Peptides against a protein of PDB entry 3WG5. Designs and how they scored, part 167

Target 1, 218 residues: chain A of PDB entry 3WG5
Amino acid sequence: LAKNIVYVAQIKGQITSYTYDQFDRYITIAEQDNAEAIIIELDTPGGRADAMMNIVQRIQQSKIPVIIYVYPPGASAASAGTYIALGSHLIAMAPGTSIGACRPILGYSQNGSIIEAPPKITNYFIAYIKSLAQESGRNATIAEEFITKDLSLTPEEALKYGVIEVVARDINELLKKSNGMKTKIPVNGRYVTLNFTNVEVRYLAPSFKDKLISYITD
Target 2, 218 residues: chain A of PDB entry 3WG5 as posed
Amino acid sequence: LAKNIVYVAQIKGQITSYTYDQFDRYITIAEQDNAEAIIIELDTPGGRADAMMNIVQRIQQSKIPVIIYVYPPGASAASAGTYIALGSHLIAMAPGTSIGACRPILGYSQNGSIIEAPPAITNYFIAYIKSLAQESGRNATIAEEFITKDLSLTPEEALKYGVIEVVARDINELLKKSNGMKTKIPVNGRYVTLNFTNVEVRYLAPSFKDKLISYITD

## One batch from the design tools (peptide; made by RFdiffusion4, then SolubleMPNN)

Design b2_p19_6_s2 (from b2_p19_6, 10 letters changed)
Fold by OpenDDE base, seed 1:
Structure b2_p19_6_s2 (fold): chain B 218 residues (1-218), chain C 218 residues (1-218), chain A 19 residues (1-19)
Amino acid sequence: as target 1 above (218 residues)
Amino acid sequence: as target 1 above (218 residues)
Amino acid sequence: AVAPKGVIIDAGLSPSSRP
């Protein structure tokens, strides 16, 4: 049985192999405790495609619900962050956050301009993001537009369009609003009804290694 | 006038934005001293496309010759490393090193398998690597095969096929063999004849930041 | 870290590629 424990951890910065390790570590801790869920406070401008895809798979393989929470105000789930959110069991956003801008790129030129991905890659990621949206019962048309229009949405728009499930100002409001919701994708082959009644909130701190990497890469 | 100074610096590990910063820093130091050349001892399994392309551009914008030296024995200029080498003013390899395996990928799956790039990206990088080879007067057919066949070559094969210019056991042999060679691409719009007569060899150490990042990413 | 064999493509706006 899931304990009345909800973990909260922050993932901030670029999506890299190290970000995968953070997701894996945080989810593993919460799995070991048989937590009701883990909430990942996400703030990312984007990152690597491979790390993103691996994170999505790790979330989908989670033994517990993984809730992506775009937090705090001013945060974004940009680019790779949107894919991660769409691959998760529940998406929440704080007011003043954003989601979208999923256009794949080859990178940045020396002048800071985007090196555009060839159309076949764009099409690959269109298919991929649409699959994530469809599998999670989220708006696949908007998911495509996150790429084709490089669309970014407010929490209110994202909720209205059926991209996300919750707009919440803080963890307490998130727990309150998401209580009794079903996960948008299965957990261990079953859709789970979230039970946030009388839960203990446990905050996971970044490891020393996490802090060191963030200090170097930011 | 170029001073009779040759800088030597090591770049090891994955090609990232941080690797670009290392290249930029090292080349800038050597440029400021008006060095005859900088030798970059390269050992890389590959890395990011954007960082690779930026490094190639930084090398091509260098005010001094940049020599890529695949060193020590056991090192490789794999994937992104091959592009960097092909974009440089001179390529050398130590015996027991390798070059090639330039197939673009989207990344690695959780099981460690390669996520293949769509054909259009493969074709983009074929065009790109062939352009680097052609611009540098190197074997464009083999450059394409580094992608299409995921070909890897020994130093002896790479020299034989006209992919590289020098096979050298150490810095002294490299300087001796490359003395009087013309750069394979222009330096400030001119092909430079390397003069390694009575040169001072200056080794650049990694910065503290370089060491810290290497410790975290490796 | 899995040594990336190959040239890895970024998804979206990777700020890391800015020099």
Scores: peptide ipSAE 0.025, ipTM 0.509, DockQ to the pose 0.512
Fold by OpenDDE base, seed 4:
Structure b2_p19_6_s2 (fold): chain B 218 residues (1-218), chain C 218 residues (1-218), chain A 19 residues (1-19)
Amino acid sequence: as target 1 above (218 residues)
Amino acid sequence: as target 1 above (218 residues)
Amino acid sequence: AVAPKGVIIDAGLSPSSRP
């Protein structure tokens, strides 16, 4: 019986337009091969809100389940990464990772201090992040607090509060624990039950261009 | 009779958090010296929306009139620059400059194509730019079209449509033409009549830090 | 650097303030 394919790809660093291109490429490859799912190993300190919103939209338009996995230990889905996670079909976190700190900032002052966003911007992102949480059946109150309190959570806290679905040490444990779970958002207009029995795991490497851009933006 | 001071400073390049620091520094200097106004010679292709909103807020909080002057010929107040202009006490443009192209973008794809913002973002910025236009008694329909049609205007068109207040070839002509005009937004809660009779023009240079940042971001 | 033709809503989402 031809094994169902699960793709795994890594996205690390700042969320930019180039990160969107990475998501698009990875999801497209997985869609073309009719994969059971794609797992994106995400490690990001944050990035651009615009790129983030495109990534969320690209995930929501995916023909297959997109699982955001905050990995490895020490990684974060900070800021933009949290929005991306909340916009995905399933969120997993490895032990020793974090999620949250979603306060919109205008940037950094010359002394390296955060320039806070005006209330109007903050309120916009509150509405947006709450929408993502609500649409995915996740905790909208905590989603708001990721902004209003600049809250950061451990995997255990995030699981407890219903922000994420899985805590897993590695891809194998993730596949095992998420097997039989329903996607938190629709795929092709339907909630999909994940089937990770007898899957082939395929790793996608960054393109030469992805590597170059990561080098320039880091 | 001690001449009233008008400060002039140049802001060129991308709108970033560093650009906010430039605006803040320049306006603060002019405020400290109780200047009649500060003229910011603006030449920008655009930049960050967050930095833009901070700059707008800083201008609106100014104790003195802040005049945005799109200068020299060939300069633009593109994208973020248009919002900044619409948030200011007076807009002037030199001949051969442009204003507009305010469509929010998520960034550039790897091929250099614009990644368009989702409708939700676009609608937010439409509401924001219309608010700036309305608050300043400027053309809110054209402000919206800067986004929806990605409209760019000449100085003559912008003046005709009530987007800007002055077309001027240089600082001297700007001072002459804007003399006796009322600010389009309040200063300290009141609309101010500009008095540019017998003014001393003081030029503010970029700081060493401003120069370094401009060099890194260009 | 390609001149941003649009308001890059670089609403920098705060990097995690955790070092």
Scores: peptide ipSAE 0.029, ipTM 0.397, DockQ to the pose 0.426
Fold by OpenDDE base, seed 5:
Structure b2_p19_6_s2 (fold): chain B 218 residues (1-218), chain C 218 residues (1-218), chain A 19 residues (1-19)
Amino acid sequence: as target 1 above (218 residues)
Amino acid sequence: as target 1 above (218 residues)
Amino acid sequence: AVAPKGVIIDAGLSPSSRP
């Protein structure tokens, strides 16, 4: 019986236009191979809202389930990473990770202080993040508080409050726990039941360009 | 008599966080050498609003006059480039360049279509661009129309409408025409009269990192 | 690189910023 493929790819660092290209490339590969799902191991402090919104849209347009996995321990889905997670078909977190801190900012002052976003922008992102939570059947009140209180949650808290679906130590535990779960948003207009009973895990490596960008941006 | 130094640096491509680093580095070098001014030869299709706002702030904090020069022929100060120009101490354009097209967008759809910004964001950037124009004594009505009508102007139109201060074919003509002009915004709280009577022009080269980023982002 | 502590509203400004 031909094993279903599950792809695993890593996205680390700031969310930028290049991160969109990474998501697009990874999802496209998994789509072409008719994978059961793609798992994106995400570790991000945040980044740019435009790139984030494009990534969310790319995930929503995916022909296969996209699982955001906040991994490894010490990783975060901070700010833009939270929006991406909320826009995905399933969210998992490893123990010792975090999610939240979604306050929109205009940037940093030269002294490293945060430049606050004007209320109009803040309110836009509140509406947006709440929409993502509502559409995915996740806690929209907490999603708002990720902005208004700059709230950050542990995996256990995020699970408890209905922000995420899975706490898992590794890919094997993630596959085991998410097997038989329905996607939190549709895939091609349908909620998909994940089938991880007989899967081959394939790891996607960053491209040379991805590695070079990471080296230059760090 | 020790010649005053005028630095010239090139910034080409999309406005990103790396573009901020370029501006910061170039302006810092010119500040350290107590330059009469720095001229930034700008050619940009636009980019990110956060980086743009940081660049504007960095220009406004400059200890020396920062001149934005839309150069060479065929170059544009499109979108983010227009905001940067409006935030600067002097704007010049070469013949055959353009300025404007400042409509905020959320990004591009997979089909390449523009994702429109919500009215709240659009209104924020209208207020912001008008503020930049007003503070610099430039045409705030046209600045708004750069967004509302996605207006683009020629150098001659931009000069005529009071958006820019100089049309110049090259650095020598720019120095000649801008000599004795007052900066459109303060330098260290004072409007500065530019003195280009006895200047040494020094060109700043992109760093290796800048070149590598440009190569990867193009 | 100063890690953004928030969603930097990267409102793309120009439609000409084609990826």
Scores: peptide ipSAE 0.029, ipTM 0.523, DockQ to the pose 0.660; fails the geometry check
Fold by OpenDDE base, seed 3:
Structure b2_p19_6_s2 (fold): chain B 218 residues (1-218), chain C 218 residues (1-218), chain A 19 residues (1-19)
Amino acid sequence: as target 1 above (218 residues)
Amino acid sequence: as target 1 above (218 residues)
Amino acid sequence: AVAPKGVIIDAGLSPSSRP
């Protein structure tokens, strides 16, 4: 029986236009091989809202399920990372990770203080994050609170509140727990039931460019 | 007579958090040496609004005049670059460069199409770009049209309309033409008259990190 | 959707969250 392939790729650091290119590259590889899914191991403090929105769109246009996995322990899907997760087909978190803190900012002042976004921008992202949550059947009230209260959650809390679908220690546990789950958003216009019963896990390495950029952003 | 120093540094590519670090580094070096001014040779298609706003703030907090010079011929101060220019103490353009096209976007779709910003965000940046123009005594109507009409201007048009202060072929012509001009915004709370009569021009090279990032963004 | 050109959505929590 031809083994279904599940790709695993890592995206770490700030969300930028280059992060979009990474998502696009990884998803495209997995699409070309007709993978059962791609798991993106995400560890991000946040970043660009433009890149984030493009990434969300790229995920939603994927021909295969894109699973966001906040990994390893100690990692976060902070700010833009939460939006990306909420825009994905399934969210998983490892124990000891976090999600949330989604308040939009204009940046940092010279003294490192946060420059607050005006209410117009904040309200826009409240509407946007709520739409992502609603479209995915996730907790839109908590999604709003990620902004209004700058709320951060543990995996257990996020699961309890219906923000995420899986708490998993590793890829094997993730595959086991997510097997038979429906994607929270459509793939090619249809909700897909994940089948991880006979899968080959393939890891995608960062390109030379990816490694260089990650090294520079660390 | 101790020669006044004018620093020249190049910033090329997308406006990012790293671009902020470049601006900060370059301006800090010039501040430490009590330079008469720093000229930033800018060539950008735009980028992050957050980074842009932080860069504008960093320029406005500079202890010395920051001159944005759209250079070389063929370069642009597009989108975020226009905001940065409008936030600076003096704007110059080389012949064959462009400025404008400031309409905020959400990013690019998978097909490369522009994702339009909603009216709320567009209106925010209209107000913001107009404020930069007004504060600097530049043409706020044209600044608005950079967004509403996605207007792009030649150096000659930009000069004619009072968007920029100098058209110059090179650094020497820029120094010659800008000598005796007042900064369009304050330096340490005061409008400064530029004195380029006896200056040493010092070029700041990109750091190793800068070179690596520029190579990756090309 | 409406992302302003370069609006950052940063979790102000990470000191490394740079605009």
Scores: peptide ipSAE 0.033, ipTM 0.291, DockQ to the pose 0.187; fails the geometry check

Design b2_p19_6_s3 (from b2_p19_6, 12 letters changed)
Fold by OpenDDE base, seed 4:
Structure b2_p19_6_s3 (fold): chain B 218 residues (1-218), chain C 218 residues (1-218), chain A 19 residues (1-19)
Amino acid sequence: as target 1 above (218 residues)
Amino acid sequence: as target 1 above (218 residues)
Amino acid sequence: KVAPKGVELDVGQSPSSRP
């Protein structure tokens, strides 16, 4: 019986234009092989707003379900990572991970202090993050609070408040728990029920460029 | 007679956190040697707002004059590069270069279209770019138009409108033309008169990391 | 590579929100 394929890839570090290239490459490979889904193991402190928005759009354009999995324990989907997660077909988190802290900043001063975004920028990102939550049937109030209160949640809290769909310790538990779940956003205009019965897991390696970028951003 | 030293370094490509590290390293070397000035040969299409603001702050904190020189011919100080230039002690441009196009964008869509910044963001950057122009005694109206009209200027136009101080074909002409000019912003709280009579030019090489970043961003 | 012709915003994590 031809096993449905689930691809797994890792994205670690700051969200940049290079991170977009990683998402695009990984999703494209999984699309070409008509995978049941791709799981992106995400560990990010955040990054660029433009890259984030492009990644969200790329996920929304995916021909297959894209699952954001905040992994391993100790990882985060912070800032831009939360937006990406909220733009995905399913969010999972490992125990000991975090999501949130989405306050837009203009960056860090030389003394390490945050350069605050003007209220005008903050309000734009509030509207944007709320739209992502609403479109995915997730908690838009908490999505707003990720910005207004710089709120960060545990996996258990995020699940409880309807921000995420799955808490899982590893890929096997993720596949088991998400089996039969409907995607939170459409795949090619339709909400898809995930079928993780008798799947083959294929790990995608980072390209040479991906490795180089990670080395430079770490 | 001990020649005053002028350092020259090149910054090319997108403005990122790594570009901040380059500016910091270059300026620090020039400060340690009590250079008369550092000239940064700048060629950038723009980049990150946070990195840009940090670079501006680093320039403002410099113990020596920092000259932004848009070089070589065909180079630009576009977008974030214009803000950096406006935050510097002196701006020079080579013939055939450009400055401006400072409209904040949220980035590029997959189709290559610009994701427009909300009016609120645009207004913040208008206020910021105007402040840089005002603090440096440069044309704040044109600085605003770099955003509102996405205006780009030639060196001759930028000089004419009081955006920049020097048009020069090379380092020798730059040193000759800027000799005796006062810095447009203070150095350690004082406006300094540049003394480029009998200077030694020292070129700073990019670090291995700088070369790697350039390779990845190009 | 689409050269960023704009000022790009960062949506960074607050240092205070780092556990």
Scores: peptide ipSAE 0.035, ipTM 0.484, DockQ to the pose 0.582; fails the geometry check
Fold by OpenDDE base, seed 2:
Structure b2_p19_6_s3 (fold): chain B 218 residues (1-218), chain C 218 residues (1-218), chain A 19 residues (1-19)
Amino acid sequence: as target 1 above (218 residues)
Amino acid sequence: as target 1 above (218 residues)
Amino acid sequence: KVAPKGVELDVGQSPSSRP
């Protein structure tokens, strides 16, 4: 029987191979305790495509719903963060956050200009992000425009365009608003109706390793 | 008139957007002084594909020959480093170095296992690395096998298979052996015969920024 | 506001290739 527990963990900074390990650790803990869901408070400017794709796959393989919550106000799910969100069971955003800006870049020139990815790479990520949107029943056109137009959206815009499911100020409002919603992707092959009635919120702390890498990447 | 100057710079560590800036800076300095060539002493385990592709493009756009020299002994041009080498005007390796291991990975799982890139990504990089090999008149079959077999080669093997042009113990031997060789790719649309007769070797130091990022990525 | 760094493909070395 699923415990009336919702885990909450924070992931902040660049998406790296270590960030995959964080996601995996957090989800695994919540799975082992048969939690109703895990909420990941995400704040990222983006990062590595490989780590991002692994995180998406890990979320999709989760035995419990994984909710991406762009939090706190001022945070973003930029670039890789958007892909992760689109790969998740539910997306929420706090007011004053952003999502999008998914153009693959080769980096920054000395003058700070973006060096664009070759068209083949860009096209791959367009196809990938559209797939994530389609699989989750989210707006695939906007998902493409996150790349082609380097589009960034407010929570209100993202909700309006069907990119996200919830705008919430805090965890309590998120739980309240998402209660009774179906996951946007399957959990173990089934779309699950979230049950946040009388749940205990349990916070997961970053490991020492998590803190160290955040410190190095900040 | 090209000055009888050869610049030498070191690039060590992960290939990142910052590494592109290093390549660009070093090549630009050598271009401005109308050097005969620049030698980049490369030691890398790999890094970001985007930065790698930009570096390759920057090398191909160089007004002077760019020689990738895998140095010192124990160093590698692994993964992204191999692509960079294959995109260069001449590849040299010191004894006891390695080249190859170009399989794109999504990262590492918690158990330390490699998470393989999706076939579409792998196929893209196969096509790309083969293109670099073909354009440079190097072994495209081995270039593919750097991915498909995760192949790593010694300098002697790499020379034997036509992946590299020179095995050299030091800069002096490199200059001696590469003197009179043609660049494997064009410089300003022409294959250039290297002239290392009576050259001054000028070392470029890493910038403070270069040192800082190396420190952070190490 | 740190500008979004985009999606970066990593072509990293396989740990199995570390000697």
Scores: peptide ipSAE 0.037, ipTM 0.466, DockQ to the pose 0.456; fails the geometry check
Fold by OpenDDE base, seed 3:
Structure b2_p19_6_s3 (fold): chain B 218 residues (1-218), chain C 218 residues (1-218), chain A 19 residues (1-19)
Amino acid sequence: as target 1 above (218 residues)
Amino acid sequence: as target 1 above (218 residues)
Amino acid sequence: KVAPKGVELDVGQSPSSRP
């Protein structure tokens, strides 16, 4: 019996146009192989709004379930990472990770202070993050507070408040806990029940270009 | 007689946080040597609003005149590049370059179409670009139309409309034409008259990190 | 802790303006 495949890929660092290319490449590989799902191990301090929106759209257009896993311990799905997570088919977090801090900023001043986004931009992203939460059946009030209060949550809090679906220490625990869960958004217009029974886990390596960019941005 | 130094540096590609680091490094070197000015040869399709605003702020805080030179022929100061230019002490363009196309976008959809910024964001950047034009005594109506009409101008048009100060084929012609011009914004709170008489031109090379990032983003 | 850079807007070139 051909084992169902689950792909795992790592995306670390700032969300940029290059991060979109990584998401697109990884999801495309998993789609081509008709994988049961792809798990993206996400660790990001945030990044570009455009790249974030494109990544969300790419996830929503995926032919397979895309699981965002905030991993390893110490990782975060901060800012852009939270939007990506809320736009995904399932959110998992490892113990010792965080999610939130979604206040849009125009950037950092030369003194390292945040250049605040005008109320107009903030209100746009409030509406956007609430839409992602509502579409996924997640807590839209907390999603708003990720912006309005710059709220950050632990995995246990995020689970308790209905922001995420799974707390898991590793890929094996994630697969075990998410088995039989329905995707929080549709796959090809249908909510899919995840089947992680008798799956093969395949790790996708970063491309040479991915490694080079990571090496330079670190 | 110690020759007055003019530094020349090249900034090419997308405006990012790394581009800010390049501007900061280059301007700092020129400040440390009490250069008469630094000329930034700019070729950009645009980039991040935050990085752009930080670059504008860094230019405005410069202890020496910062001249943005859209160069070489075929280069553009598109989008973020236009804001940077409008925030600088002097704008020059080479023949066969362009400036404008400043409509803020949330990014590109997966089909390559532009995700339009909501009117709220567009209006913010209209106000911002107009402020840069007004502060520099440049054409604020055209600056607005860079957004509202997605207007792009040739060097000759930009000069005619009072968006830029110089059309020059090379650094030597730029120095000759800009000699005796006043900066369009203050340097250390004062408008400075440029003195390019008997100057030494020094080219700043990209750092190893700069070269590596350029190599990866090309 | 690298401070979250926030949700940063792009001011990109329109595809129509690429020569």
Scores: peptide ipSAE 0.041, ipTM 0.562, DockQ to the pose 0.580
Fold by OpenDDE base, seed 5:
Structure b2_p19_6_s3 (fold): chain B 218 residues (1-218), chain C 218 residues (1-218), chain A 19 residues (1-19)
Amino acid sequence: as target 1 above (218 residues)
Amino acid sequence: as target 1 above (218 residues)
Amino acid sequence: KVAPKGVELDVGQSPSSRP
């Protein structure tokens, strides 16, 4: 019986236009190989709203399920990472990770202080994050509080409050726990039941360009 | 008599967090040397709103006048570039350049089609661009139309409509024409009269990192 | 580098401005 393929790729650092290119490349590879899913190991402090919105759209346009996995322990899906997760087909978190802290900012001042976003922007992102939560059947009240209270959650809290679907220590536990789950958003207009029985895990490496960009951006 | 220094630096390509770093570096150098002004030769198709807002703030926090010069001929200050220009102390354009086309987009679809921004985002940026125009005493109606009509202007139109202050073929003509002009926004709370009499022009080169980023982003 | 913790908006490129 032909093994179903599950891809795993890492996205680490700020969410930027280059992060969009990474998502696009990774998802495209997995689509071309008709993978059962792609798992994105996400570790981000946040980043740019445009890139985030494009990434969410790219995930929603995926021909295969895209699972966001907040990994490794100590990682976060902060700010833009939370939106990306909420826009995905399934969210998993490793123990010792965090999600939330979505308060929009204009940026940082010269002294490193946050420049707060105007209320109009904040309200826009509240509406947007609530929409992502509602579309995925996740907790829209908590999604709002990720902004209004700058709330951060542990994996256990996020699971309890219906923000995420899985707490898993590693890829193997993630596959085991998510096997038979339905995607929280449609794939090509249909909610897909994940089949992680008899799968081959394939790791996608960052491109040379991705590595160089990361080296320059860090 | 000690020559007043005018710095000239080039910023080309997409407006990103790296573009902010370039602006910050260039302005900081010019501040440290107590330059009469810094001229940024800007050529951009646009880019990211966060980086744009941070750049605008960095310009507004400058201890010296920051002049945005849309240069060379064929260049544009499109989208984010228009906001940056409108946030600056003086705008100049070379003949054969353009300014405008500020309609916010979420991004591009897989087929290269524009993903339109929701009305709430568009309205936010309308308010923002109008604020920049009003604060600088520039045409806020045209600033709005840069979004609502996706309007682009020639240097001659932009000058005529009160969007920009100078049309100049080169740095020498820019210095000559802008000599004795007041900054359109304050420098440290005061409108400064530019003194380009007996100036030394110093060109700032892109850092090795800036060149490498440009090479990777193109 | 202090990583921005905020969601940063995009002001998209006009299609006419892409080379």
Scores: peptide ipSAE 0.037, ipTM 0.430, DockQ to the pose 0.558; fails the geometry check

